# Ledger of designs, part 150: peptides against a protein of PDB entry 3B8E

Target 1, 230 residues: chain A of PDB entry 3B8E
Amino acid sequence: PFLIFIIANIPLPLGTVTILCIDLGTDMVPAISLAYEQAESDIMKRQPRNPKTDKLVNEQLISMAYGQIGMIQALGGFFTYFVILAENGFLPIHLLGLRVNWDDRWINDVEDSYGQQWTYEQRKIVEFTCHTPFFVTIVVVQWADLVICKTRRNSVFQQGMKNKILIFGLFEETALAAFLSYCPGMGVALRMYPLKPTWWFCAFPYSLLIFVYDEVRKLIIRRRPGGWVE

## One batch from the design tools (peptide; made by RFdiffusion4, then SolubleMPNN)

Design b2_p22_2_s2 (from b2_p22_2, 18 letters changed)
Fold by OpenDDE base, seed 3:
Structure b2_p22_2_s2 (fold): chain B 230 residues (1-230), chain A 22 residues (1-22)
Amino acid sequence: as target 1 above (230 residues)
Amino acid sequence: VEEAIKRALELLKKAKELIEAA
């Protein structure tokens, strides 16, 4: 999000503080919980890894994490961002290059896509209104991401949800997201204005998409071992 | 929203059954 903010010169979609809340708050416990996941049922049927030749993290795994799942996560967040700004009169095309004028407190006549002029304070309200739903969108998408990361080839339905620490992590990240979104004073402290409860559901299609995508991927791996999708 | 969640859960259950059968 921050890279796109700089490169495309758009209004900041996700604040630095919110990024820190994701990295340190919502992602840490879930990530640790994966260490307690039960081994896949077929793990003992695989040959031992050769420590000299077989990397724990390969380019294919990086491509899966950053190139596929990470891209879907980013798309989910940006979708929410663009929808909110469009509802407030700023179409996506109009946002390109707007950052310089957007962040200038001396310019109080920035026009939206419909010719309405926006003061600095009004613009910042809209910007900070985007931060919370973007953050929540990422958290909701992370539910699916965490669940799919339980296994490499077995379906989540085959593996089950027996990891109590992982379940706790899902509740923890959700509770933290709710706290940051609705606790009084968070708008001032974190630049995260309160979120309408309906926006929590805006991310659900993306979470479902990730889940379905990974289950299909795993199904292909099971049916065609040694494929490029593995 | 509740209906959407229920439908989603039903779809997930059906998907589970299909995956377990495959």
Scores: peptide ipSAE 0.000, ipTM 0.233, DockQ to the pose 0.026
Fold by OpenDDE base, seed 1:
Structure b2_p22_2_s2 (fold): chain B 230 residues (1-230), chain A 22 residues (1-22)
Amino acid sequence: as target 1 above (230 residues)
Amino acid sequence: VEEAIKRALELLKKAKELIEAA
């Protein structure tokens, strides 16, 4: 997200504080919860790893996790960002290169796509209004990401949802997201303005997409062991 | 609980200011 902000010179879609809340708040407890996940049902059918040839984390896993899943997560956040800005009069094409003028406190006549002038304060309210739903989008997508991390090969339907600590982690990150989104003072402290409850649903298609993608991937791995998808 | 939340928010605000200053 931050790279696109720099390259495209768009208004900041995800604030630094929001990133910290993801890294320290919403990701930490779920990540710890995975340490308590029950062993995959087929673990005893796998041959022991060769310590001389087999890497713990292979390039395929890195490519899938950071290249594909991470990109889908980012696309979900950016979709919400662009929709909110478009509803406020800023079409996606108009946002390109706008950052410099957007962040300038002395420019109070930045025009939207319809010729409406926006003050610095008004622009910052809209920007901070985007941070919260972007954050919530990431949390909703992380539900799917955490669930898919339960297994490498087995479907979630085969493995089940027996890890109570993981379930607690899902509730904790959701509760934290709700707290940061709706608690009074978050706008001043964290620059996270409250969002309409309907915005939570904007992330669901992307969460479902990740889930379906991973289930299909795992299905392919089960049918074709040692393939490029593993 | 409200006081604990307020303290947590103050810490987050301070952390934010430090990050923005860096």
Scores: peptide ipSAE 0.000, ipTM 0.294, DockQ to the pose 0.039
Fold by OpenDDE base, seed 4:
Structure b2_p22_2_s2 (fold): chain B 230 residues (1-230), chain A 22 residues (1-22)
Amino acid sequence: as target 1 above (230 residues)
Amino acid sequence: VEEAIKRALELLKKAKELIEAA
């Protein structure tokens, strides 16, 4: 998100506080829960990793995590961001290069895509209105990401959802997201304005996309062992 | 990409309107 903010010079889609809440609040428990996942049914049929040649974190894993799944996650967040700004009169094209004027407190007549002038205070309200749904979108997408990370080759339908700690992690991150979104005072304390419940559903297509993508990937791996997708 | 985003936004807007009308 921050890279696109710099490159495209758009208004900040995700605040520092929300980033910290994602990294420290919503990701830790789910990540730890994966350590308690049951082994895949075929794990004992796999050759052991060669410690001398096979890195624990290889280019394929980085490419999958950051290049594929991470990009879909980012697209989900940005989609929500662009939807909210568009609903407030700022079309995506108009946001390009707008950051400098957007963040200038002395400019109180920034025009939207429809010629409406926005004061600095009004712009910041809209910006902070984007932070919460972006955060929630990431959490909802992380549900799918966590579930797909349960296995490398087997379908989730084959592996099942037997890890109670993982299930707890999903509820915990969701409860935290709800708390941060709806608890009184969060708008002042965290600059996270209340979220309309409908915005929770904005991420669902992307969560589904991640899930379907990974299931298809795993299916290909099962049918064609040693392929480039592995 | 922009056109795809616009189409997606329109679809979401329509979906929202349908949900609100229901």
Scores: peptide ipSAE 0.000, ipTM 0.203, DockQ to the pose 0.025; fails the geometry check
Fold by OpenDDE base, seed 2:
Structure b2_p22_2_s2 (fold): chain B 230 residues (1-230), chain A 22 residues (1-22)
Amino acid sequence: as target 1 above (230 residues)
Amino acid sequence: VEEAIKRALELLKKAKELIEAA
């Protein structure tokens, strides 16, 4: 997100504090919860891995899969960002190169895509209005990510939701997201303005996409052991 | 509870300022 902000010179989609809340607040507890996940039922049936060939290939494939999931998460966040800005009159194309004027306190007549002029204060309100939905979008997508990380091969439906700590992690990150989104003063403290409840649903397609993608991936792995998808 | 929230928000604000200053 930050790289795209620099390269495209768009208004800041995700604040530094929000990034820290994701990395330290919403990611840590779920990640720790995965350490308590039950072993896959098929682990005992797997042939011993060839330590020379299978390790490197599997690490590369896992890295690629996590990289792809991370890209989908970022796309979900940016989608929410662009939707909010578009609803406020700023189309995605118009945002390109706008950062310089957007962040200039002395320019109070920045035009949107429809010719409406925006003061610096108004622009910053819209920017900070994007931070919270972006954060919430990441959290909702992380639900799917956490659930899919439970297993490497088994379907979530096969593995089930037996890890109570993981369930607690999902609840905790959701509660934290709600707290940061709706607690009075968070707009001033964190530059995270209150989120309309409807924005929680903007992430759901991406969460579903990740879930479906991983279930399909795992299905392929189960049907074709030793394939390039593992 | 309101006072506790206010204190927490002040701490968060200070933390933010420190991060932005760094």
Scores: peptide ipSAE 0.000, ipTM 0.283, DockQ to the pose 0.038

Design b2_p22_2_s3 (from b2_p22_2, 19 letters changed)
Fold by OpenDDE base, seed 5:
Structure b2_p22_2_s3 (fold): chain B 230 residues (1-230), chain A 22 residues (1-22)
Amino acid sequence: as target 1 above (230 residues)
Amino acid sequence: VEEAEERALRLLEEALKLIEEA
């Protein structure tokens, strides 16, 4: 997200507080939950053919898979960001290069895609309105990510949802997202303005995409053990 | 919290300016 912000010179899609809430609030409990997840039965039973090469290849493939999931998460966040700005009159193409004028406190006549002028205060309200649903989008996508991380090869349907700490993590991050999104004063205190409840559903296609992607990946691994998809 | 956010935003803006100048 931050790299795209710099390269495209668009208004800031994700605030510092939002980043901290993701890192400390939404990722920590899930990470702990995964540490207590039952070891996948096939990981323990499959002896590495070559302990050096097979371990290294597996670590690289895991890193690539997490990188792909992270990319889908970012795309989901940016989709929500662009939709909200478009609903407020700023089409995606108009946002390119707009950051300099957007962040200038002395410019109170920044035009949207329809010729409407926006004051600095109005622009910042819209920007901060994007931070909350971006955060919520990440949380909703993390539901799928956390669920799929329970196993390497087995389907979620085969492994089941037995880890109570995992379930607690899902509720904790959701409760945090709801608190930051709807608690009075969060717009003033954290620059996270309330969002419409319908915006939670903007992330669901991306969560489903991650889930389907990982289930298909795992299915391929089960059918073709030792393939590059592992 | 608002002051901390404003400071963080200023620091981010300064960092971005430094990146643009580099």
Scores: peptide ipSAE 0.005, ipTM 0.249, DockQ to the pose 0.019; fails the geometry check
Fold by OpenDDE base, seed 1:
Structure b2_p22_2_s3 (fold): chain B 230 residues (1-230), chain A 22 residues (1-22)
Amino acid sequence: as target 1 above (230 residues)
Amino acid sequence: VEEAEERALRLLEEALKLIEEA
């Protein structure tokens, strides 16, 4: 997200506070929950065919899978960001290169895509309005990510949600998202203005996409044991 | 699989709705 902010020179889609909330608030408990996940029965039964090559291949495959999931998460966040800005009059194409003027407090006549002038304060409110939904989008997408990451081969439906810690993690991150989104004063304190409840649903297509992606991946792994997708 | 995924998504939506209402 931050790299795209720099490269595209767009208004900041995700604030430092929201990043910290993701890294420390939403990722920590779920990560711990995954550490306590019961090992898949298949992982325990797997003898490495070649311990050296298979370990390296597995690490690469895991890294690629997490990289792909992370990309989908980022896309979900940016989608939400662009939708919010578009609803406020800033079309995605108009945001390109806008950061310099956007962040300049002395420019109070930044025009949106419809020729409406925005003061610095108004722009910052809109920017901060994007932070919360971006965060929430990440949380919602992380639900799918956490659920899918509990298993390597088995479908989520086959493994079930037996890990109480994982369930707790999902509730914790959701509760944090709700708190940050709806608690009075968060706009001032954390630059996270409250969002419409409907914004929670903007992430669901991406959550579903991750879920489908992983289930398809796992299905391929099950059908082709020892394949490169594993 | 698709039906199950759709069901899971619906459950998540319902859960979010419940949290919103609380």
Scores: peptide ipSAE 0.000, ipTM 0.200, DockQ to the pose 0.063
Fold by OpenDDE base, seed 3:
Order: C-alpha cells, then sequence, then structure tokens
Structure b2_p22_2_s3 (fold): chain B 230 residues (1-230), chain A 22 residues (1-22)
C-alpha cells in the first residue's frame, strides 16, 4: 500500500502505523499457528527424489503462490479504497498524481471528479475514512489466507479445522480489527475513523476468491501430481 | 472490559511515542 502511494502519487490508502499493526498484530499469531500446523501426512511420507532440485522448485512454486495470494489481498484493499473515494466524488483516474495537492495544507480548493472543492480538513477526513476499511479488508482476506495455507494438497474440507492455534489466530486478528475500528480515540491516535458494519462484508468476495483459487489450485495438484502448480 | 481497553489504548499510545522518538 505505501509503495503504491509513493509510486502512483495517490492519497495514502493505509497509514504506516496501521501497517505495523497488521505486521505485528494480525500476521504474527497466524504465522505461529502455521508453524505448529501438522504437516500433511503425504508431505512427510514423500522422500524428496532429489533434495536440492526438488526443494528449490517447490520453494519457488510456494513463493509464487504466496505472491499471487498477496497480490489478490492488495487488490482487495485497493478496491475498497477506490470505492470509498469514488463514493466521495474522487474517481480512480483522478487520484493519480493528486497526492502533492492532497497533502498540501495550504491548498483548500482541490477539486474532485465532479468539480466540488475540498478543503484540507475534508480531504483528510475522507483519507482517514479509507484507512479502517482497507485494514478490515486485509484482515478478512487473511481469514481465507490462513485457512488455505493450512494445507498444501488436501482441501480444507478434508483436513478440517483441527489446529486450535489457527482458530485462536483468526479470533485474535478479528478482535484486533474490531478494536481498531470501533474503539473511541482510534480516529485520532491511528487515523482510523470508525467503520460502518456494512464495510466488513465488502471484503468477503475477495476472501471467497482466494479460497476458490486455492481450492482449484489444490484440485489441480491432486489431479496432476508434479505439475508446475505445486 | 473498559479498563482493559483503556490499558490497551495507553500501551498503544506509549508504543507509538516510543516509535516516534526512535
Amino acid sequence: as target 1 above (230 residues)
Amino acid sequence: VEEAEERALRLLEEALKLIEEA
């Protein structure tokens, strides 16, 4: 998010402090939960034929899959960001290059896509209104990511939700998201204004997309063992 | 619950201050 903010010169979609909350709060417990996940019985039983080459290929494929999931996650966040700004009069195309004027406190007549002028204070309100939904979108997408990362080959429906640490991680990240979204003072402290409950559901299509993507990927792996999708 | 939330908020504020001073 921050890199896109700098490269595209768009208004900041997610604050740096909020990013730190994601990294430390929402990602750490899930990462620990995955470390304690019991390896799939099939992974443990398969001796690598060529430990060096097969490990390298497998690591590359895993890295690529996680990279793809991360891209879908980012797209979900940016979708929410663009929807909120569009609802406030700023179409996505108009946001490109707008950052310099957006962040200038001396410019109080920044025009939206409809010719409405926005003061600095008004612009910051709408920016901070985007931060919370973006964050929540990331958390909701992480639900799917955590669930799919539990298994490499088996469907989630086959493996089940047996890892109590994973369930705890899902609860913790959801509780943190709720706290940051609704606790009084978070708008001032973290520049995260309160979230309308309806915005929680805006991320669900992306969570579903990740889930479907991974289930299809796993299905392909099961049908074509040793394919490039592994 | 309210006291726990207030404590958590204070801890977050202190952590933020430490990050800003660093």
Scores: peptide ipSAE 0.000, ipTM 0.252, DockQ to the pose 0.045
Fold by OpenDDE base, seed 4:
Structure b2_p22_2_s3 (fold): chain B 230 residues (1-230), chain A 22 residues (1-22)
Amino acid sequence: as target 1 above (230 residues)
Amino acid sequence: VEEAEERALRLLEEALKLIEEA
C-alpha cells in the first residue's frame, strides 16, 4: 500500500497507525496461530525425494504464493479506497499525481473529477473516511488468507478448522477492526472515521478470490504432484 | 459492535458453507 502511494502519488489510503494495527494486531496472532497449526498429514508423511531441491522449490513456491496473496490483499484495499473516493467525486484517474496538492494545507480549492472544489479540511475528512474501510478490507481479506494458509495441499474442507488458536486470531482481528471502526474518538485519535456497515461487504469478493485462487492452486498440486506449483 | 462482529462471522461461515456445497 505505501509503495503504491509513493509511486502513484495518490492521497494516503492507509495511515501509519492503521498499518501498525495490521502488523501488530492482525498479523501477529495469526502468525502465532499458524505456528501451532498441526502440520498437514502429507507434510509429515512425505519424505522429500530430494531434501535440498524439494525444500528450496517449496520455499520459493510458498514465497510466490504469499506474494500473490499479498497483492490480492492490497488490490482489495485499494479497490475500497477508490470506491470511497469515487463516491465523493474523485475518480481513480484524477487521484494520480494529486497527493502534493491534496496534502497542501494552503490549497483549499482542489478540484474533484466534477469540478467541485474541496478545502483542505474536507479533503482530510474524505481521506480519513478511507482509512477505516481500507483497514477493514485488509482484515476481511486476511480471514481468507489465514484459512487457506492452514493447508498446503489439502483443501480447507478436508482439513477443517481444528486450530482453536487460528479461530481465536480471526475473532481478535474482527474485534480489533470493529473497535477501531466504531469506538468513539477513534476518528480523532487514530484518524479512522466510523465505518458504514455496508463497507464490510466490499472485501468479500477479494476474500472469495483468494479462496478460489488457493483452492485452484491446491487442486493443481493434487492433480500434478511434482509440478511447478508444488 | 458485537452485532457487527457476529454478522461478519456469520457471513464468513455462510460463504465457507457455500464453497463447501459448491
Scores: peptide ipSAE 0.000, ipTM 0.203, DockQ to the pose 0.047

Design b2_p22_2_s4 (from b2_p22_2, 19 letters changed)
Fold by OpenDDE base, seed 2:
Structure b2_p22_2_s4 (fold): chain B 230 residues (1-230), chain A 22 residues (1-22)
Amino acid sequence: as target 1 above (230 residues)
Amino acid sequence: VEEAEKRALELLKKALELIEAA
């Protein structure tokens, strides 16, 4: 997100504090939950795999899968960002290169895609309005990530929601998202203005996409053991 | 792990409260 902000010179989609909340709060708890679940699943399934070759391949595949999921998460966040800005009159194409004028306190007549002029204060309100939905989008997409990471090969429908730690992680992540979104003072402290409940649904297509992607991946792995997808 | 998660979450909440207070 930050790299795209710099390269495209768009208004900041996600604040630094929000990034820290994602990295340290939202990502860490799920990562711990996943580490526990992987350890539990690996203990149950370990036939003695050749520990050197299978570990390296598995680590590479896991890293690729996480990389892909991370890209989908970022895309989901940006989608939500662009939707909010578009609803406020700023089309994605118009945002390109706009950062310089957007962040200039002395320019109070920045035009949107429809010729409406925006003051600095109004622009910053819209910008900060994007931070919370971006964060929430990441959280909602992470729900799917947590659910899919339960199993390497089995469908979520086959294994079910038996992991109490995963359920706890989902609950805590959701509670954190709600706290950051609706707690008084978060708009000032974190530059995360309150989120309309409707924006939680903007992430659902991406969560579904991740879920479908992983189910398809797992289906391929089940049908073609030892394939490049594992 | 669950205890570690709870502690991490508590620390995060405390950090957020400190940020809010500043």
Scores: peptide ipSAE 0.000, ipTM 0.252, DockQ to the pose 0.115
Fold by OpenDDE base, seed 5:
Structure b2_p22_2_s4 (fold): chain B 230 residues (1-230), chain A 22 residues (1-22)
Amino acid sequence: as target 1 above (230 residues)
Amino acid sequence: VEEAEKRALELLKKALELIEAA
């Protein structure tokens, strides 16, 4: 997200505080919960790994798969960001290169895509309004990510939702997201202004996309053991 | 603003620690 912010020179889509909330708050408990997940039913049926070649290949493939999931997650956040800014009069094309004027507190007449002038304060309210839904989008996408990470090969439908700690982690991160989004004073304290509940649904297509992507990947792995998708 | 952010981060960290401890 931060790299795209620099390259496109757009208003900041995700604040430092929200990043820290993700890294420290939403990821830690779910990650620990995965340590208590039940072993895959097919682990004993796997062909013997060549310890010299297969470990390195599998680590690279896993890293690439999680990298792709991270890209889909970021895309979901940016989608929500662009939709909110467009709803407030700033079309995506107009945001390109706008950051310099957007962040200048001495410029109080930045025009939107429709010629409406925005003061610095008004612009910052809109920016901080975007930080919250970007964060929430990441949390909602993480639901799918956590669920799919339970297994490497088995479908979620085969493994099931047996890990109570993981379920607790999902509720915890959701409760944290709701608290940060709707608690009075978070706009001033954390630069996270309240979000309309309807914006939570903007992430759902991306969560579904990740889920479908991983289920298809796992299906391919099951059908072609030792393939390049492992 | 930076000081307020630091305080907010500390409060958030404490809240998260409390949630993790529960």
Scores: peptide ipSAE 0.000, ipTM 0.242, DockQ to the pose 0.038
Fold by OpenDDE base, seed 1:
Formats: structure tokens, sequence, C-alpha cells
Structure b2_p22_2_s4 (fold): chain B 230 residues (1-230), chain A 22 residues (1-22)
């Protein structure tokens, strides 16, 4: 997210506070939960063919797969960001290079794509309105991500949802997202303005995409053990 | 409830400030 913010010079889609909330609130508990995840039945049964080469190849492929998942997560967040800004009159093309003027408190006549002038305060409200749905998008996508992390090869339908700690983590991050989105004072304290409930659904296609991607990946791994997708 | 929320918010803010300072 920050790389696109810097390169494209767009208004900040995800605030630093929001990132901290993701790191500490939504990632920590799930990460702990994964440490207690029951070992995958097929992983436990599989002896490495070559402990040195298979481990390295597998680690690289995992890193690439999770990198791709992370990119899908980011795309989901940016999609929500661009939709909100477009609904407020700022088309994606117009956002390119706008950051300098957007962040300048002395410029109170920044024009949107339709020629409407926006004050600094109005722009910041719109910006902070984007932070919350971006965060929520990440949380919703993380539901799929955490579930897919339970297994390397087996489908979620095969492994099931047996880890109570992981389930607790999913509820915790969702509760945190709801708290940060709707609790009074979050706009002032965390620069996270309230989210319309409809925006929760904007993340669902991306969550589904990750889920489908992982299920397809796992299916390929099951059909072609030792392939480049593993 | 509102007071509890306010306290929770203050604690969260303080925690975030500590993390930002670290």
Amino acid sequence: as target 1 above (230 residues)
Amino acid sequence: VEEAEKRALELLKKALELIEAA
C-alpha cells in the first residue's frame, strides 16, 4: 500500500494507525493461533525426498504463494479505496499526483473530477473514510487467508475448523474491526471514520478469490506432487 | 458503557502512541 502511495502520489489509502492495528490486533492473535494449529495429516505422513532441496524449493514456493495472496489483499483494499473516492468525485486518474495538493492544508480549493472544490478538512474526512474500509477489507480477506494457512495440501473441507484458537482469532479480529469502525471517538483517536455496513461486502469477492486460488493451488499440489506450485 | 468505551479508547490510543514512539 505505501509503495503505491509513494509512487503514484495518491492520497494515503491506509493510515499508519490502521497498519499498527493490523499488525498488533489482527495479525498477532492469528499468528499465535497458527502456532497451535494441528499438523496437517498429509504433511505429517510425508517424508521429504531430499531434505535439503525439497525444503528450499518448498519455502520459495510458499513465499511466492503468500506474496501473491498479499497482493490480492492489497488489490482488494485499493479497490475499496478507489470506489469510495470515485463516489466522492475523485476518479482514479485524477488521484495520480494529487497527494501534494491533497495534504497541503493551505490549499482549500482542490478540485475533484467534476470541478467541485474541496477544503482541506473535507479532503481529510474522505481520506479517513477510506482508512476504515481498507482495514475492514484486509480483515475480511484475512478470514480466507487464515483458513487456508491451516493446510498446505488438504482442502479446508478436508481438514475442518478444529482449532479453537484460530476460530477465536477470527472472532477477535472481526470484533476489533467492528469496534474500530463503529465505536464513537475512533475518528478522532485513530482517524478511522465509521463505515457503512455495505462496505463490508466489497471485500467478499477478494476473500472468495483467495479461497478459490488456494483451493485450486492445493488441488494442483495433490494432483502433481512436487510441482512448481507446491 | 460510554465511559468504558472512552477508557478503552484512551488505553488503545496510549498503546498506539507507545508503539509509534518505539
Scores: peptide ipSAE 0.000, ipTM 0.254, DockQ to the pose 0.042
Fold by OpenDDE base, seed 3:
Structure b2_p22_2_s4 (fold): chain B 230 residues (1-230), chain A 22 residues (1-22)
Amino acid sequence: as target 1 above (230 residues)
Amino acid sequence: VEEAEKRALELLKKALELIEAA
């Protein structure tokens, strides 16, 4: 999010503090919880790895974790961001290059896509209104991400939800997201204005998309072992 | 795919560095 803010010169979609809250608050416990996941039911049916040739983490696994899933997460967040700004009169195309004028306190006549002029204070309210739902969108998408990361090839339905620590992680990140979104003073402290409860559901299609995508991927792996999708 | 992965990792690394610098 911050990289896109700099490169595309758009209004800041997600504040630095909120990014830190994701990294330290919402991602840490879930990541630790994965270390306690039960081995896949088929692990003992596999031949022992060759320690000289077989890597524990290959480029394909890294691609899945940071490339594909991470891209879907980012798209979910940016979708929410663009929807909110569009509802406030700023179409996505109009946001490109707007940052310089957007962040200038002395410019109080920034025009939206419909010719309405926005003061510095007004546009900062809109910006900070985007931070919370972007953050929440990431958290909601992380639910699916965490669940799918439990296994490499088995369906979640085959593996089940036996890891109590993982379940705790899901509740913890959700509780933190709710706290940051609705606790009084967060708008001032974290530049995260309160979120309408309906916006929590905006991310669900993306969570479902990730879940379905991974289940399909795993299904392909099971049907075609040794494929490029593995 | 491999090249896209490498780019994604580089971007992630840069993002983390920017977060740490901020």
Scores: peptide ipSAE 0.000, ipTM 0.251, DockQ to the pose 0.023

